# Designs tried in a protein design run: peptides against a protein of PDB entry 4HTP. Part 16

Target 1, 231 residues: chain A of PDB entry 4HTP
Amino acid sequence: SQTVASHVPFADLCSTLERIQKSKGRAEKIRHFREFLDSWRKFHDALHKNHKDVTDSFYPAMRLILPQLERERMAYGIKETMLAKLYIELLNLPRDGKDALKLLNYRTPTGTHGDAGDFAMIAYFVLKPRCLQKGSLTIQQVNDLLDSIASNNSAKRKDLIKKSLLQLITQSSALEQKWLIRMIIKDLKLGVSQQTIFSVFHNDAAELHNVTTDLEKVCRQLHDPSVGLSD

## One batch from the design tools (peptide; made by RFdiffusion4, then SolubleMPNN)

Design b1_p9_6_s4 (from b1_p9_6, 5 letters changed)
Fold by OpenDDE base, seed 3:
Structure b1_p9_6_s4 (fold): chain B 231 residues (1-231), chain A 9 residues (1-9)
Amino acid sequence: as target 1 above (231 residues)
Amino acid sequence: MLTLEKLLA
């Protein structure tokens, strides 16, 4: 079925997240999220103009913005060390080289950027001169690949996990990969709380999530910001 | 301007 997520570039979400992270004030962070959300809702209305009974919602994006609340998809089984090894292999980095060591020893400060302990940032700087400037994945495609990873992790199919990871990596910019890594590790470091994200999405979102713990239900039932839970 | 806005235009 036709979904908003199948049309939205993953790059657009990543750019929004980057703006949120770089913003100093809460108000500016909220503004960037709201702009993305409003654009999504507007596109939804246009896409589904003749179809009122759709299950399509903001869920595909929300589950990437709040990956800690993911309940549909099982564990990825991916850690920083696995990604480090994968990048070393894929980029053909010398094993004893500076970049390989940065990835493997990401917890140890080596540079001036103060990125120690943040694997995604370390990976970004290694990838920036080596990767595509623009990715080609939609939000739907990213979620499909992440679903594949989780499913294959459950099935203990390491070869297929690697295949899906390679698809993600080879079709993503360095910036997109930074955020993808953070989504997989489930720590976006946006500087805004879950409560703030929910409050911007819908006034009743936090309450509904507290009761149901179902992010998809929250996004579907509260798709329209003007329609409340009690309505 | 987000890609979505361009698609609606």
Scores: peptide ipSAE 0.119, ipTM 0.836, DockQ to the pose 0.845
Fold by OpenDDE base, seed 1:
Structure b1_p9_6_s4 (fold): chain B 231 residues (1-231), chain A 9 residues (1-9)
Amino acid sequence: as target 1 above (231 residues)
Amino acid sequence: MLTLEKLLA
């Protein structure tokens, strides 16, 4: 069936997240998230205008925005060190070169930027001059690839994990990869709380999540901001 | 968002 996520570029989500991160103050951060959410809901209504009781919801985006609440897919088995080694290989970086060492020693301050300890930011600067300026993946495709990674991690199929990672990397801009890394590591550094995200999504979202711990259920049941839990 | 707006048009 048709989904909103199959039509929304991953780049659009990443751009929104970037704007949220760069914004100072809660109000501006909320505004950027709300704008994305409202656009999503409008598109949902248009896409499904002739269909009742669809299961499509904001869940594909929400699970990337709040990756620490992911419960559908299991662990990726991916750490910063693995990604560093993958990038060194993929980009053919000299092992003793500056960029390779930056990736491997991301916790150590280099003095160039205040990015020490943030692997995604270090990766971004290494990738920026070396990768596509615009990615081609939809939110659905990103989730499909992440599902594949998690499933193959459970199955201990390292070759297939690498294949999916390479597909993600080669079809993503540096900015998109920055956010993808943060989604995988489950630390977006948005500067806005989970509670705030839920409150913007729906007044009853936090309560429903606290009870069910089911992010998909939250997104599906509370898709309409005008329909509450008690209704 | 611009992309979603375009899809709605």
Scores: peptide ipSAE 0.104, ipTM 0.836, DockQ to the pose 0.683
Fold by OpenDDE base, seed 2:
Structure b1_p9_6_s4 (fold): chain B 231 residues (1-231), chain A 9 residues (1-9)
Amino acid sequence: as target 1 above (231 residues)
Amino acid sequence: MLTLEKLLA
């Protein structure tokens, strides 16, 4: 079945997240998130105009925005050191070269950008001159690949994990990979709280999540901002 | 969102 996520480029989500991160005030951060959400809801209504009882919701995007609340997908088993090694291999970086050392020693200030401790930012600057300008993945495709990684981690199939990671990397821009890394590590650094995200999504979202701990259920039941939990 | 707007047009 068709979903909104199958039509939305992952790049659009990443651009929104980038705008949120760069915004200084809470109000501006909220505005950027609201604009993305409103566009999503409008497209949902158009896509499903003639369909009743659809299960499609904002969940595919929400689980990437709040990755620490993921309960459907098991652990990826991926850390910064693994990603560093993968990038060095994939990009054929000299092991003793500047860029390889930046990735491996991301916690130590080695560059001019002051991004020590933020692996995603270090990776971004290494990737920017070496990858495509625009990615080709949809939000659905990203989630499918992440599902594959989690499943294969559980099955201890390291070769298949690498394969899925390569698909993500080779079809993503540097900016998209920055955010993808943060999603995998489960730290987006948006500067807005979980409570704020829920409040913008729906007035009853935080309450429903506190009871159910089910992000998909929250997104599905409260997809219409005009329909309350008690309605 | 530019992409979604295009899809709705």
Scores: peptide ipSAE 0.119, ipTM 0.843, DockQ to the pose 0.695
Fold by OpenDDE base, seed 4:
Order: sequence, then structure tokens, then C-alpha cells
Structure b1_p9_6_s4 (fold): chain B 231 residues (1-231), chain A 9 residues (1-9)
Amino acid sequence: as target 1 above (231 residues)
Amino acid sequence: MLTLEKLLA
């Protein structure tokens, strides 16, 4: 079945996340998230106009925005060191070169950006001059690839993990990869709390999540902001 | 989202 996520470019989510991160105040951060969410809901209503009983929801986006709450997808088995090595290989970076060393020693302050310990930001600057300007993946495709990675990790198929990662990387801009890395590592650094995200999504979202710990259920059951948990 | 708005237009 068609989903909103199959139509929304991953770039749009990443741009929203970037705006949120760059915003200084809570109110501005909330505004950017709300705008994305409202657009999503409007598109949902249009897409499913003649289909009232659908399972489609904001979940595909929400699980990327709150990756630490992911429970459906198993562990990726991916850490910063693995990604560093992959990028060094993929980009054919000299092992003793500046960029390779930045990726491998991401915890050590090396530059003026103050990005020590933030692998995604370090990767971004390495990737920016070397990768596509615009990605081509939808949110659904990103989730499908992440599902593949998790599944193959469980199956101990390292070759297939690499294949899926390469597909993600080669079809993503530097900015998209920055956020993708953060999603995989499960640290978005948005500067807005989980509670705030839930509160903007639906007034009852935090409560339902606290009870169920099921992010998909939260997104599905509370899809309509006007319909409460008690209704 | 600009792209979604375009899709709805």
C-alpha cells in the first residue's frame, strides 16, 4: 500500500532536522517540527482520502526523529569506527591523511568547528566536497535499507550490511548522511527533548508511549491531533 | 515541506 513515507524525500526530513538544530530557541525548534508534521498530516489526508482505515502514520518519520525509541528494528551493529573505515575505503582516503585521521580519531579535537566527539559532523565535512549535492532516497527507502541492515546484522551477513550502507551513502548528500549517521548512532543532537517532540505531535503521545513503549502505536493511534486517547 | 506541497498541488 502507498504510504506518505514513500513520497517524502529523505532530504526534506534532513532539512527540517537541520533547521531545528540550527534554531536557537525552543519555540523556533518547535515551529520547524510542527511545520513538517502538519505537512505530513495534510499529505496523509490527501493520499488516503478514499481509504479511511489505513495503518499509515507518522511512524516512518518519528522512528528516525526519535531513533533511541526504536523497538521494532533490531540493532544495526554499526559504530562510528565501522563507519569511519567504510568511508575511508569508499572515498579512497589515504589512511595517514588528514580526513582519514579525522574520521578515525573523531573524539579528539582537531579543528575550529568544535565537533569533537560528533562523528556525524566530522563525516559531514569530509563528505561535503566529495558527494552528491542532492540525495534521491525517500523516507520509506531509508527505512527499508535500515531494516535490511538490522536484519543482516542479526544474520551476521557483513557483506550485505555493507551493500545496504553503500546504497544509503551513494544516494545521499553530505547533509543527509550527517543525519543518517546520527539516526544510526541514535543521537540527533536536536536540542529539543523527547517530551517536546511528543507534545507537539499529540497531547497524549507522551502518556501513551510511557504505557506502551510502542512508537508505531503512538503514531497510529494518535495520528489525528483532535482525537484523544480517551476517545 | 515544499515537496509535499508540490505533490498536493
Scores: peptide ipSAE 0.103, ipTM 0.834, DockQ to the pose 0.750

Design b1_p9_7_s1 (from b1_p9_7, 3 letters changed)
Fold by OpenDDE base, seed 3:
Structure b1_p9_7_s1 (fold): chain B 231 residues (1-231), chain A 9 residues (1-9)
Amino acid sequence: as target 1 above (231 residues)
Amino acid sequence: SALEELAAA
C-alpha cells in the first residue's frame, strides 16, 4: 500500500529540521514544524482520497523527529566512533590527516567552528566538499534502512549493518547525513521541547503518549487535529 | 515545496 512516507524526500524533512534549528524564537521554530506537518496532512488526504480507514500516519516522520521515543526498533548499536571509522574508510581519509583526526577527536575543540562534542556537525564539514549535493532517499527508504540496521545489530551481523550504512551514506547529501547521524544518536538539538512538538501535532498528543508510550498509536489515533481522544 | 506540489496534484 502507498504511504505518504514513500513519496516524501528525506531531504524535505532535513531542510525543515535545519530551518527549525536555525530559528531563534520558539514561535518561528513552531511555524516551520507546522508548515511541514500541514503539508504532510494535505498530501495524506490527497493520496488516500478514495480509501477510508488507512493506517498511514505521520509516524514515519515523527519517529525520526523524536528518535528518543522510538520503541519499535531495537538498538542500532552505533556510536560516534564507529561512524568516524566508517567515514575514514569510505572517504579514504589519511589516518593522520586533519579530517580523520577531527572525526576521531570530535569532543576536542579545534577552534574553527566551536562544534566540539557535536559529531554530526564535525561530520557535516568533512562531508560537504565530498558528498552529493542532493540525496535520493525517501522517508520510507530511510526508515527501511534503519530497521535493517537495528535487526542486524540484534543478529550481530556487522557486515549487513555496514551495507545498510553505506546505502544511507552514498545516497545522502552532507546536510541529510548530519541529521541522519543525529537521528541515530538520538539528539537532534532542535531547541524545541518534546512537549512543544506534541502540542503542535495535536492537543491530546502529550496525554496519549504519557499513557501508552506508543508513538505510532499517538500518530494514528490523533491523525486528525480536529478529532480528540474523547470523540 | 515538493510536498505542496504533490498535494495539489
Scores: peptide ipSAE 0.026, ipTM 0.699, DockQ to the pose 0.817
Fold by OpenDDE base, seed 2:
Structure b1_p9_7_s1 (fold): chain B 231 residues (1-231), chain A 9 residues (1-9)
Amino acid sequence: as target 1 above (231 residues)
Amino acid sequence: SALEELAAA
């Protein structure tokens, strides 16, 4: 069956997240998220116009926006050090070069950028001059690759993990990779709370999540903002 | 955005 996530570029989500992060006020952050959500819902209605009983929902995007609430996908087994080594290899960075050292020592302030401890930002600046300007992955494809990584981590298939990571990296811009890293590490640094995200999605979302702890169920049952839990 | 274009179609 067709899903909204199979049509939405991952780049569009990343651009939205970037706008949210750069916004100073809560109201502006909320506006950017709402605009993305409204566009998603509008496309959903158009895509599924002739199909009343669909399981498709905002879940594919929501699980990337709130990755700490992921319960379906098992652990990736990926840390910043692993990604650093992978980037050094993939980009053929000199081992003793400035960029390789920045990636490996990401916790130490290098004095130029206040990005100490934020591996994703350090990676972004290393990747920016070396990566594609525009990625080609959809949200569905990103989730499929992340599912593969988690499954192969559980199976201890390190080579297959690397294969899926390489596919993600080679088909993504520097900006998309910045956000992908944050999704994998489960820290987006948006400056907006989980509660705010839920409240914008649906008035009953926080309550339903508190009871079920099931993000897919929340997205599916509360897909329509006009239909409540008591309905 | 591509999403906006898709939603408008």
Scores: peptide ipSAE 0.026, ipTM 0.677, DockQ to the pose 0.937
Fold by OpenDDE base, seed 4:
Structure b1_p9_7_s1 (fold): chain B 231 residues (1-231), chain A 9 residues (1-9)
Amino acid sequence: as target 1 above (231 residues)
Amino acid sequence: SALEELAAA
């Protein structure tokens, strides 16, 4: 069956995350998240109008927004150093060149941007002049590729990991890759807490997650903001 | 771009 995630561009999520990150106040950050969530729920209702009791939920997006809470897929086995090497290879960057050194030494950037320690931001600036302006992946496709990476990591299939990573990055803008990297590394730097994200999603979300530690259950059971845990 | 070329291959 069709899911909301199969229709929502990954770019839309990334744009929302970018707005959240750029917002100075908590209220603005919450607003941007709420707008995305409300749009998702509205689309869900429209998509599933004739189907009751679907398992589709906000989970595909939520697991990317709160990647540190991911429990379904295994570890990616990907660190910043691996990504740096991959980008150097893929972009054919001279190893002694400025951009290669930025990626490898992301913790001590020499640039004017205060992006020290944020590999994703360093990568963004390297990628921006070198990649597609617009990505083509849906949230579902991103999750499928991430699932593939995790599965292949478990199977020690490094070549297939590289293949899936290449598919992700070649179909993504620099901005999308920035956020994708942060999702893989599990640090979005949104400036809003997990508790705030849950509170906006549903009043009982934090409690249910604390008990179950199952993000999908949280998203499915609390899909309707008007239906509580006691109902 | 290098990424675009790879995507086209």
Scores: peptide ipSAE 0.006, ipTM 0.466, DockQ to the pose 0.029
Fold by OpenDDE base, seed 5:
Structure b1_p9_7_s1 (fold): chain B 231 residues (1-231), chain A 9 residues (1-9)
Amino acid sequence: as target 1 above (231 residues)
Amino acid sequence: SALEELAAA
């Protein structure tokens, strides 16, 4: 069955997240999230116009926006150091060069940008002049690849983990990779709380999540903002 | 937005 996530470019989610992060006020951050969510719901209604009782929901996007609440897939087993080494290899960076050292020593302040401790930002600037301008992955494809990484980590198949990571990297822009890294590390730095994300999604979302701890169930049951838990 | 374009298609 077709899903909204199979049609939505990962780039669209990343551009939304970028707008949220760059916004200073809470209201502006909320607006950008709401616009993405509303567009998603409209597309859902159009896609499933002739199909009742679909299981499709905002879950594929929500689990990337709130990666710390992920419970379906196992741990990735990926840290910043692993990604640094992978990028050095993939981009053929001199190991003693400026860019390789930035990736390996991402915690040390370098320059005026204040990006110290944020590996994703360091990676972005290294990737920007070297990567594709536009990615080709959908949200569904990103989730499939992340599922593969988690599964192969559990199976201790390091070769297959690397394969899936390379597939993500080679099909993503520098901006998309910045956000992908933050999703894997589970720190988006959006400047908006989990409670705010839930409240914008649905009035009952925070309550349902507190009881069930099931993000997919929250997204499915509360897909329609006009239908409450008691309905 | 790209989503709006997709919804209109």
Scores: peptide ipSAE 0.024, ipTM 0.678, DockQ to the pose 0.724

Design b1_p9_7_s2 (from b1_p9_7, 4 letters changed)
Fold by OpenDDE base, seed 3:
Structure b1_p9_7_s2 (fold): chain B 231 residues (1-231), chain A 9 residues (1-9)
Amino acid sequence: as target 1 above (231 residues)
Amino acid sequence: SKLDELAAA
């Protein structure tokens, strides 16, 4: 079945998240999220014009925007240290070199950008001169790879975890990888609360999530912003 | 955006 997520580039989500993060005011942050959401809903309506009973929703994007609320996937088993080692290997960085040490010691100040403790930002600067300028993955493909990682972590198949991570990395820009890392670590640093994200999505979203703790159900039932829970 | 292009198609 056709889904919106199978058509939307992961780069488009990352660009939106980047705009949200860079915006200083709450109103501007909300505007950027709303614009992305409205475009998604518009495309959904066009894609499913002749099919009213679809299960497709904003869920594939929402679970990446609010990764701490993920309940369908089990734990990835991925930490910053694992990613650091993977990048050192993949990029063939000298182990005693500046960039390798930045990745391994990401919690210590490097004196340049003030990004101590933010592994994703440190990784971004290492990746920027070395990676693709434009990624090729859709939101659906990113979710499929993340599903694979979680499943293989449960099965203790480290080789297959590495394979999926390599697919993500080799098909992503530095900017996309920054956001992907934050999704895996479950900290996007957007500067807007979960409550704000829900309130923009639908007036009843926070309430429904509080009761069900099911993000997919929230996205499906409240897909139409004009249709409430009591309707 | 790519989304807008896809929605217009």
Scores: peptide ipSAE 0.036, ipTM 0.740, DockQ to the pose 0.836
Fold by OpenDDE base, seed 4:
Structure b1_p9_7_s2 (fold): chain B 231 residues (1-231), chain A 9 residues (1-9)
Amino acid sequence: as target 1 above (231 residues)
Amino acid sequence: SKLDELAAA
């Protein structure tokens, strides 16, 4: 069955997240999220016009926006150090070179951008001159690859983890990889709270999540902003 | 955005 996520480029989510992050005020941040969400819902309605009982929802996007609330897939087993080593290998960076050292020592301020402690931002600047300008992955494909990583981590198949990571990396722009890293590390740094995201999504979302701790259930049951929990 | 294009389709 077709899902909205199978049609939406991961780049569109990343560009939205980038706009949110760059926005100075809460209202502007909310606007960008709302616009993405509204477009998603509109496409959902069009895609599923003849199918009323679909399980498709905003969940594929929401679980990437709120990765700390992920409960379906197991741990990735990926930390910044692993990613640093992977990028050094993949990009054939000299181990004693500036870029390799930036990745390995991401906690130490080495540059003027103030990105110390934010591995994703450091990675972005290393990747920007080296990666494709446009990615090709959909949100569904990103989630599938992340599922693969989690599954293979559980199975202790490091080779397959690397394979999936390489697929993510080679099919993503530097900007997309910045956000992907943040999703994996589970820290998006959007400047908006979880509560705000839920409130924009649906008035009852925070309450339902507090009770169920099930992000998919929240997205599915509260897909329609006009239909509440009490309905 | 591509999403907007898809929603308009």
Scores: peptide ipSAE 0.036, ipTM 0.749, DockQ to the pose 0.959
Fold by OpenDDE base, seed 5:
Structure b1_p9_7_s2 (fold): chain B 231 residues (1-231), chain A 9 residues (1-9)
Amino acid sequence: as target 1 above (231 residues)
Amino acid sequence: SKLDELAAA
């Protein structure tokens, strides 16, 4: 079945997240999220105009925006150190070089950017001059690859995990990889609360999530902002 | 945005 997520570039989500992060005020952060959500809903309506009772929803995006609430996908088994080593290998960085050391010692301030402790930002600056300018992955493809990683982690198939990670990395820009890393590590640093995200999505979203702890149900049942839980 | 383009098609 055709989904919105199969059409939306992962780059579009990342650009939205970047705008949210860069915004100083809560209102501006909310605006950027709302604009993305509204566009998603409009496309959903257009895509499914002739189809009733579709299960398609904002869930594929929401689970990337609120990765700490992910319950369907098991643990990735990926930490910053693993990613650092992978990037060093993939980019053929000298192990004793500046960039390799930045990745490995991401917790230590090494520059003027104030990015200490944020591995994704460190990775971004290393990747920016070395990777593709534009990625090619959709949100669905990203989720499929993340599903593969989680499944293979459970199965202890390290080689297949690496394969999926390489596919993610080689088909994404530096900016997309920054956000992908944050999704994997489950810390987006958006500066907006979970409650705010839910409130913008739907007035009843926080309540439904508190009861069900099911992000997919929240996204499906409350897809229409005009239809409440009691309706 | 790409979403807007797709929604307009």
Scores: peptide ipSAE 0.037, ipTM 0.745, DockQ to the pose 0.846
Fold by OpenDDE base, seed 2:
Structure b1_p9_7_s2 (fold): chain B 231 residues (1-231), chain A 9 residues (1-9)
Amino acid sequence: as target 1 above (231 residues)
Amino acid sequence: SKLDELAAA
């Protein structure tokens, strides 16, 4: 069945997240998120115009925006050190070179950027001159690849994990990879709380999540902002 | 954005 996530480029989500992160005020951060959400809902209504009973929702995007609330897929088993080694190999970086050392020693960078401890930002600057300007993945494809990584981690299939990571990396821009890394590590650093994200999505979202701890159920049941839990 | 284009269709 057709889903909104199968049509939305992952780049569009990453651009929205970048705008949110760069915004100083809470109101501006909320505006950027609301604009993305409203566009998603409008496309949903158009895509499913003749199908009233669909399970499609904002869940594919929401689980990437709030990755710490993920309960459907298991742990990725991926840390910054693993990603550093993978990038060094994939990009053929000299092991004793400046860029390789930046990735490996990301907690104490020697560079001018105040990015100490933020592996995703360090990776971004290494990737920017080496990656495609525009990625080709949809939100659905990103979630499928992340599902594969989690499944293969549980099965201890390291070769298949690497294969899925390579697909993510080779089909993504430097900016998309910055956000993908933050999604995997489960720290987006948006500067807005979980409560704020839920409140913008739906007035009853925080309450329903507190009871169910099911992010998909929250997105499905509260898809329409005008329909409450008591309706 | 591509999403905006799709939503407007």
Scores: peptide ipSAE 0.038, ipTM 0.754, DockQ to the pose 0.967

